# Designs tried in a protein design run: peptides against a protein of PDB entry 5OK6. Part 109

Target 1, 215 residues: chain A of PDB entry 5OK6
Amino acid sequence: ELPGLDSQWRQIENGESGRERPLRAGESWFLVEKHWYKQWEAYVQGGDQDSSTFPGCINNATLFQDEINWRLKEGLVEGEDYVLLPAAAWHYLVSWYGLEHGQPPIERKVIELPNIQKVEVYPVELLLVRHNDLGKSHTVQFSHTDSIGLVLRTARERFLVEPQEDTRLWAKNSEGSLDRLYDTHITVLDAALETGQLIIMETRKKDGTWPSAQL

## One batch from the design tools (peptide; made by RFdiffusion4, then SolubleMPNN)

Design b2_p21_4_s4 (from b2_p21_4, 17 letters changed)
Fold by OpenDDE base, seed 4:
Structure b2_p21_4_s4 (fold): chain B 215 residues (1-215), chain A 21 residues (1-21)
Amino acid sequence: as target 1 above (215 residues)
Amino acid sequence: SAEDAAEEAAFAAALAELAAA
């Protein structure tokens, strides 16, 4: 059942778990399409539950590039294209109004950067390949705050590398050059890795030599 | 470093060979 309009407003906008609550690292937040949200605001501020301004089901369709992979459009801006709600607020809205049939929620995580917390709307999607089979890629999503070590471990897992095999990573730059990712403790952000970037896992030979060192 | 640059160049060459095969 829909709560009173004032209660909705307080719960979503002004509550301790509302839109304006502090960001906390690791928490889930959800995107809501801006026009729908503004329609909801108008509805609850109008004071008439029977108003023609009823927003209907949440519909984020305009935020998606496609309805197959449900990837977000590039270049979306908070406050212009969408609003961010904490999980509690999102779930309230979904329970009250519903979500468009078949449409997934747009869940994102709060990440902690050196001087700021933010919702990571666009995590980094990397293409992982092996040095000896560049045509077979695994696309994997990483946070900017994930370590290169995690990228390496993930690559090893995806390619079923045995624990005794030694591996290292290279990043292919847009210019076509390769940079070795020497420090596995730095983050994806520190390494300046970008979505769509090819990350090459090199496996050490049984003779103890690296494929790259023989040239 | 100069060593790093040499290693990168070598790897790039190896990749080029693999791509040509």
Scores: peptide ipSAE 0.038, ipTM 0.681, DockQ to the pose 0.112
Fold by OpenDDE base, seed 1:
Structure b2_p21_4_s4 (fold): chain B 215 residues (1-215), chain A 21 residues (1-21)
Amino acid sequence: as target 1 above (215 residues)
Amino acid sequence: SAEDAAEEAAFAAALAELAAA
């Protein structure tokens, strides 16, 4: 059952627990298409529950580039294309109005950057490959705050590398050359890795030499 | 080894291809 319009507004827009509440690292937030949200605002502010401004079910269709992988369109802007809601507020709206059939929720995490918390709407998708089989890639998502060490561990896991095998990473840069990722403690952000970037895992040979030494 | 040499050659060729693209 829908609560009173004023109660809806207070619940969702409450600065302590609603849309305006402080971001905290690790929390889940959800995207709501801006037009729907504005219609909801107009509805609850209008004071008439029978108003023609009723927003209907949440429909985020315009935020998706496809209905297969449910990837977001590129270049979406907060406040223009979507609104961010904390999990509690999102679940209230879904409970009250429903979500369009078949659409997944657009859940994102708050990340901690050096001086700011941010909802990471676009994680980095890297193409992981082995140096000896560049034709077989694994696409994996990483946070900008994830370490290069995590990228390396993930690559090792995906390619079933044995613990005794030494590995290292190379990133293909925009010029087509390879940059070695020496420091595994820096973040994906610090390494300036980008979505769609090819990351090559090199495995050390049994003789102790690296394949790249012959380049 | 012959296997190592083949792997290195493949890697080098792959990198050359990436650089040429």
Scores: peptide ipSAE 0.043, ipTM 0.701, DockQ to the pose 0.785; fails the geometry check
Fold by OpenDDE base, seed 2:
Structure b2_p21_4_s4 (fold): chain B 215 residues (1-215), chain A 21 residues (1-21)
Amino acid sequence: as target 1 above (215 residues)
Amino acid sequence: SAEDAAEEAAFAAALAELAAA
C-alpha cells in the first residue's frame, strides 16, 4: 500500500534525508527523470490518491542513449532532465511505484572536489591501450577523483601485466601530442584527462630500456 | 612478434618526433 501523500512528500523532500539533504562523499545518489518526478510532485501535492495525476512506475528511458549498455545521454542537466535523490529516497520511490521493467537504476557517487561535493553523473571514460597494440582498446570508467596510479593499476590488470613488469602511462592529446603521466598521485581531474581520451600503457623491455627511448 | 616490434618502433618514433618539436 502506498503511504499517504503528505508522508510521501515529507519522506522524499525532507531536508534531512530527502532530496535536499547535504551531499556526502562516497554516498550513492540516483537520477530520476524530471517529468516523472514532476508528475509525482503534482500527484502528492494534489491531495487526491485517486487523481489522474498518478505517475506510474519510474521510467528513466529518456535519460539513456541506448538500452544495451544503458549509457546516459550527453549533456543532461540537473533540474531540467533529471533530479537527484539520495539512496533512501530512491528506494522508497521504487518501492512505492516500481521501476520500469528491465531498466537499471542510475546510481552515481558523491565525489569530493577541492571546494565542493557533487554527484558525479559523468565519470571519465578512458581508452586504455598498450604501446605495442594501439588498435586494441579497453574502455574503463574512472572518477575524476581517482588517481593516475589507479588508472595505471587498472591498465596493468586489464592487460594481465605481471607484477615484475614495469609500466608507465602516456596520454594522447586532442592535438595528437603525447604527454607522459609522471605523477601517479594526482587525480584524473588534475591530469585533465577527458572522456574518450587514449591512454597508452608502455611496458619496459627486459633489457631495461623503454620502447619510447630507443630512438 | 615482428608486428609488435614494428608497432613499438612506430610508437617510439612518434614519441621522439613529439619530444623534438
Scores: peptide ipSAE 0.040, ipTM 0.694, DockQ to the pose 0.225
Fold by OpenDDE base, seed 3:
Structure b2_p21_4_s4 (fold): chain B 215 residues (1-215), chain A 21 residues (1-21)
Amino acid sequence: as target 1 above (215 residues)
Amino acid sequence: SAEDAAEEAAFAAALAELAAA
């Protein structure tokens, strides 16, 4: 049974535990499609539980690019296309109204930037390849706050690189140039890596030479 | 493989072009 309309409004919209609560790094937040949310607002503000404004099940279909990989559409804007809810509020709404059958929740993490917390709606998707097999890419998601060192470790793991093998990363720029990622302590954000960018893992040869140095 | 060697060579060539620019 649905809670009272005023109770629903208070639980979801209150500034302490609802939509307007402070962001905390590492917390999970969820996207809700804007039109559904507005319909819900109209329903609970109308004061009539039997009204024609009942929102039905949460349906985020319009936020997805596809229903296979459940990728978000590019260029979605908070407040226009979706609202962000903390985990507690999301779970309340799902418990009250349900989620469209087969549709996954859109969970995102709060990340900490130098002077702001932000829900990272679009993690960076990098295409990882080996220098000797550029045609075989592995797409991996990273936070903007992840280090280049993590990208390197992830690449090594995906390609089953042995611990004794020495590796380094190159980024392909939009202009077609390659920049070596020397500093493994900087973040993906600091390195200005972007979604869809090719990252090349170079492996040192057994003779101790780098493939790139013999050029 | 021969393909791997070709791709490695292509990578090397691309890097060389970048280093010469």
Scores: peptide ipSAE 0.044, ipTM 0.701, DockQ to the pose 0.262

Design b2_p21_5_s1 (from b2_p21_5, 12 letters changed)
Fold by OpenDDE base, seed 1:
Structure b2_p21_5_s1 (fold): chain B 215 residues (1-215), chain A 21 residues (1-21)
Amino acid sequence: as target 1 above (215 residues)
Amino acid sequence: SAEAYRQAFLQRLAELEELQK
């Protein structure tokens, strides 16, 4: 049973707990396709539960570029293509109207940037490779707020590097050159790493020398 | 050298890119 239309509107649009509530770092927010949301708004504002304006199941199909990995299309804009809802509001809508069969929710996290809190709709996807086998890549998502240290640890884990082995990172820059990621305490954002960027993990040799130093 | 290492990387990358086309 659907709640009353006014109740729905208050629950979703209420500035305290709804769409307009303040962002908090680490929270999960969800994307809702804009047209569906507007249809819902029209429905609940119409005052007639039996109205032909019933929005039906949530369908975010137009936000996805593929139905295999369920990646978002590039260049989506908040307020134009989608609306962001906090987890509670999203779950209410899903419970009331359902989500298109087989379609995953589009969950994103609030991140803390130097001067703003933001829902990170597009995390950074990095291509992790080893220096001695560039053909075997692992694509891993990172937040802009994640440290280079986390990238390194993640790479070590993916490549099953033993704890005693020493490793370091290189990034392929836009000019095609390699930049050392010396400072592991800076963030992905600070390092200006971008989606699709190749990150090379170099492993120190058993003799204590670096491959890059001995060529 | 670091430069030699870079060149090796770039060469391998170029090869991989060609294979992916």
Scores: peptide ipSAE 0.057, ipTM 0.696, DockQ to the pose 0.450; fails the geometry check
Fold by OpenDDE base, seed 5:
Structure b2_p21_5_s1 (fold): chain B 215 residues (1-215), chain A 21 residues (1-21)
Amino acid sequence: as target 1 above (215 residues)
Amino acid sequence: SAEAYRQAFLQRLAELEELQK
């Protein structure tokens, strides 16, 4: 059963716990398709629970480019295509109205940038490969705030690199050349890594030399 | 050299890209 319309509005459109609450790094927020949300607003503002403006279940279909990986369409804009709700508010709406059958929630994390918090709607997808097998890649998502060190550790894990083996990263840049990622403490954002970018993990040889150094 | 290594990688990448077309 749905709570009262005024109660719904106050619960969701709230500056402390609802849509207008401050962003905090690490928290989960959820995308809601804009048209559905606007219909919900009209419904609860109308004051008639039996109104024809009942929004039905949440349907984010128009936000997805595929229903296999449930990848978001590119270029979606907050306030135009979707609204962001904190976890509690999202769960209330889902509880009240349901979510379209088969659709996953669109959960995203708040990230901390130097002067701002934001919900990272589009994390970076990198193509990780080994230097000696460039044709076999692992696609992995990273936050812009993740360190290059995390990218390296992730690559090592995906390729089952032993702890005693030494590895380093190269990135294929927009010019088609390879850049060495020397500083592992900078972020993905600082390194200007982008979705679809090839990242090459080089493994040190047993003799202590790097494959790249002996060419 | 590092440059030779990069060139070798680039060449291999180009070959792979052509094969995937």
Scores: peptide ipSAE 0.068, ipTM 0.706, DockQ to the pose 0.422; fails the geometry check
Fold by OpenDDE base, seed 3:
Structure b2_p21_5_s1 (fold): chain B 215 residues (1-215), chain A 21 residues (1-21)
Amino acid sequence: as target 1 above (215 residues)
Amino acid sequence: SAEAYRQAFLQRLAELEELQK
């Protein structure tokens, strides 16, 4: 059952634990379609539980570009298209109003950037391939804060590389050439990797030489 | 061109891998 309107407002808009709470790296936040949220605000601020302003179930349909992979539309803007809620607030709203049948929650993580915490709405999707089989790609999402080392480890896992095998990464750059990702300690952001970018995993030969060294 | 280089690189890598099998 729905709690009182004032209680709803206080729970969701509480400055310490609600929508305005500080971002903390690693925490989950959830996207709520802006119009629904505004409707909810109007409902709870109206003071009439039987008001025609009842928002109904949460429906984020307009935020998705597809209902297969549930990918977000590109170019969504916080405050215009959606509102971000911390996990607790999101779960309250879902418990009170429900979520549109079949829709997954839009969960995103807070990341730590050099000078700011941010909810990473759009992680980086990389196309991982092996140097010897360019036709088989694995699309994998990474945070901008993930290290190149993690990208490499992930590639190794996806391609079932044995622990004794040595591997390294190349990235196709904007000019169409290949850049080696030498430093595995820098982040995806630092390496300026972008969604849709091709990342090639090169495997060292049994003789200890690299395939690319014989070019 | 950069693209030509890329294609040559990738092709060569693939070929070298196949030769090792």
Scores: peptide ipSAE 0.041, ipTM 0.644, DockQ to the pose 0.069
Fold by OpenDDE base, seed 2:
Structure b2_p21_5_s1 (fold): chain B 215 residues (1-215), chain A 21 residues (1-21)
Amino acid sequence: as target 1 above (215 residues)
Amino acid sequence: SAEAYRQAFLQRLAELEELQK
């Protein structure tokens, strides 16, 4: 059963626990398609539960570019295309109105940037490959705040690299050349890595030399 | 040779790029 309209409004829009509450790093927030949310607002603000403004189930279909991998469309803008809700508010709405059948929630994390917190709607998807087998890629998602060290560790794990093997990363740049990722302590953001970018893991030879030294 | 290795590497990159289109 749906709560009272005023109660719904307070739960979702309450500045302490609702949409307007401060962002906290590591927390999950959820995207809601803007038109649906506006319809909901109109419904609950109207004060009439029998109103024709009933929003129906949440449907984020217009935010997705595909229904296979459920990737978001590029260039979506908060406040225009979607609204961000904290987990509690999202779960309330889902419980009250339902989510379109088969459609996954759009969950994103709050990240800490140098001066602000933001919901990372578009994490970076990197194509990880080995230097000696460029045709076999692993697509892995990273936060902009993740370190290059984490990318390297992740690559090592995906390719089952033994602990005694030494590895390093290269990034293919926009000019088509390879940039060595020397500093593993900088972030994905600092390294300006982008979605779809090829990241090459190089493994040191047993003789102590690097394959790239011969390039 | 070093050049052969370089060319092979570049070729593999090019092939990968083509597959990603």
Scores: peptide ipSAE 0.033, ipTM 0.658, DockQ to the pose 0.835; fails the geometry check

Design b2_p21_5_s2 (from b2_p21_5, 13 letters changed)
Fold by OpenDDE base, seed 1:
Structure b2_p21_5_s2 (fold): chain B 215 residues (1-215), chain A 21 residues (1-21)
Amino acid sequence: as target 1 above (215 residues)
Amino acid sequence: MAEEYRKAFLKQIEELEEKQK
């Protein structure tokens, strides 16, 4: 059952718990296709629950580039293509109107940047490989705010590197060459790492030499 | 493709910063 139109508006748009509430790092927000949301706004603001402006089920189809991996289209813009809702508001709308059959929710996390909190709509997927076995890869998602150190630790874990083994990272750049990721304290964003980028973990030899130093 | 995602991310940051002014 749908709540009253005014109640819906208050619940979703309320500054305390609605769309305009402050962001908190680590919390989940959800994308709603802009046209659907505008239709909903018109519906609830119209004051007639039997209006032909009823928005129907939430349909985010236009935000996806595919229905297999459910990846977002590139270049989507908040306020133009989609609206961000906090988890509670999203779940209310889904409960009231439903979500298009088969579509997953588009859940994203709030991240803390130096001067602002934001919903990270496009996290980074890195392709992790070992220097001596480029054929075995692990695709891992990272926040732009994650450190290179975390990327390294993650790579070590995925490749079951022993604690006593020393490792370091290289990134394949757009020119096809490799850039050493020296500073493990900088973020993925600062290192300008991008989705699909190849990250190579180099393991130090038992003799103390680096494989790359012998090239 | 990867660059486009990065650009979008940065654009979002810029837009939010502008809204705070």
Scores: peptide ipSAE 0.016, ipTM 0.366, DockQ to the pose 0.021
Fold by OpenDDE base, seed 2:
Structure b2_p21_5_s2 (fold): chain B 215 residues (1-215), chain A 21 residues (1-21)
Amino acid sequence: as target 1 above (215 residues)
Amino acid sequence: MAEEYRKAFLKQIEELEEKQK
């Protein structure tokens, strides 16, 4: 059931709980395709619920690069390609208009960066491999705010490394060489890791030496 | 020997990257 047009506008655009509300770290926000949102705005601002400006169901198709993994297109820009809504506002719109059949919601998290909060539309997807088996990779998503330590722990978990085994990470850089990730306390952002980047987990040998010493 | 191993390792990395593209 659709509420009144003015009520819709207030719920979605309300500065306290709507689109303009302050970002808070850890909260979920959702992407809405810009053209649909503009159509909705026109509809509710028009004052006639029976008008031809009815936006129909939410359709984010143009934001996706594929319909298998539902990955976002690269280079999307807030305010141009999409609008960000807090969870409450998103759920209102979905309840009122529906979401295109088969499409998943595009949920993203607010992250805390130095001096700012932002919705992390593009988390980092890293390719995790073991030093002795580069052919078997695990793609894992991380926040820019995640620590290298978390990346290492995640790699250890994915590769079923025993607790007593010592491991460390290397990142392949743009020059094709390997940079050791010495400091596990810095973030993915600080380490300048990017989507698609290869991260190699090295496991210490039983004799106490590192395989990379042979390189 | 070490250099050959390094080259082989880097080659494997490159091949992996190509497969992911």
Scores: peptide ipSAE 0.019, ipTM 0.573, DockQ to the pose 0.679
Fold by OpenDDE base, seed 3:
Structure b2_p21_5_s2 (fold): chain B 215 residues (1-215), chain A 21 residues (1-21)
Amino acid sequence: as target 1 above (215 residues)
Amino acid sequence: MAEEYRKAFLKQIEELEEKQK
């Protein structure tokens, strides 16, 4: 059963634990389509549970460009297209109103940037390949705050590189040339890596030479 | 040798990009 309208409002909008509570790195937040949320606000503010302003089940359909992989549309803007709710608030709303059949929740993580916390709505999707077989790729998502070292470790794991093998990364730039990612301590953001970008893992030869020396 | 390797490498990149379209 739905709680009282005032209780709903307090639970979801309360500044201490609701929508406006401070972001904390690593926490999960959820996207809610803006129109639905506004409808809910109108409903609970109206004070009448029998009102025609009942929002119905949460429907994030307009946020998705792909109902196969449930990818978000590009260029969505917080406050215009969606609102962000902390996990607790999201789960309350889902329990009260339901989620449109078949739709997955849109869960995103709070990341720590140099000066602010933000919910990372669009992580970076990289195409990882080996230098000797670019046709076999692994598409992997990374946070902008992830280090290049993590990208490298991930690539090594996906390609089953032995611990004793030495590897390094190259990124294909917009000009079609390769930029070596020398510093593994910088972040994906610092390296300006972008979704869809090709990242090449080069494995050192047994003779101690690098394949790229032949380029 | 180096040139052939470079060409092969670039070709693989192109093929991968084509598959991603």
Scores: peptide ipSAE 0.022, ipTM 0.587, DockQ to the pose 0.761; fails the geometry check
Fold by OpenDDE base, seed 4:
Structure b2_p21_5_s2 (fold): chain B 215 residues (1-215), chain A 21 residues (1-21)
Amino acid sequence: as target 1 above (215 residues)
Amino acid sequence: MAEEYRKAFLKQIEELEEKQK
């Protein structure tokens, strides 16, 4: 059951818990397609619940580039293509209007960058591979704020590396060469890792030597 | 040693990219 139009507006747009509330690191926010949101605004501002401006169910289809992995299109711009809502506001809208059948919510996290908080709409998708089998990749999303150490741990987990085995990472750079990721404490952002970048995990041999050292 | 290792990896990557085209 839909609440009153004024109540909807206050719930979604209020400065304390609505769209305009301050970002907090670690919180979930959701994307809503801009056209739908604008139609909703017009509807609730119109004052007529029976208006032809009724927005219908939320449909973010135009934001997706695929319906398999539900990846976002590249280059989407906040305020032009979508609006960001905090979790509570999103769930209210979904409960009131519904979400297009089969379509997942577009949930994103607030991250804290140096001197700014931002909803990370585009996490970094890295292609993780083993040094001895480049054909088998795991695509994994990381935050720009995640450490290289987390990337390494994630790679170890995906490839079922035993705890006693030692591993290290290489990254294919834009120049086509390989860089060692020596410092595991720096972030993905600091390392300038980008979506689609190949990350190679090298595993130390049982004899204590690295494959690279034997060449 | 490290340079040869890098070259080997790069070669493998290039071969993989060619197979995917």
Scores: peptide ipSAE 0.024, ipTM 0.608, DockQ to the pose 0.398; fails the geometry check

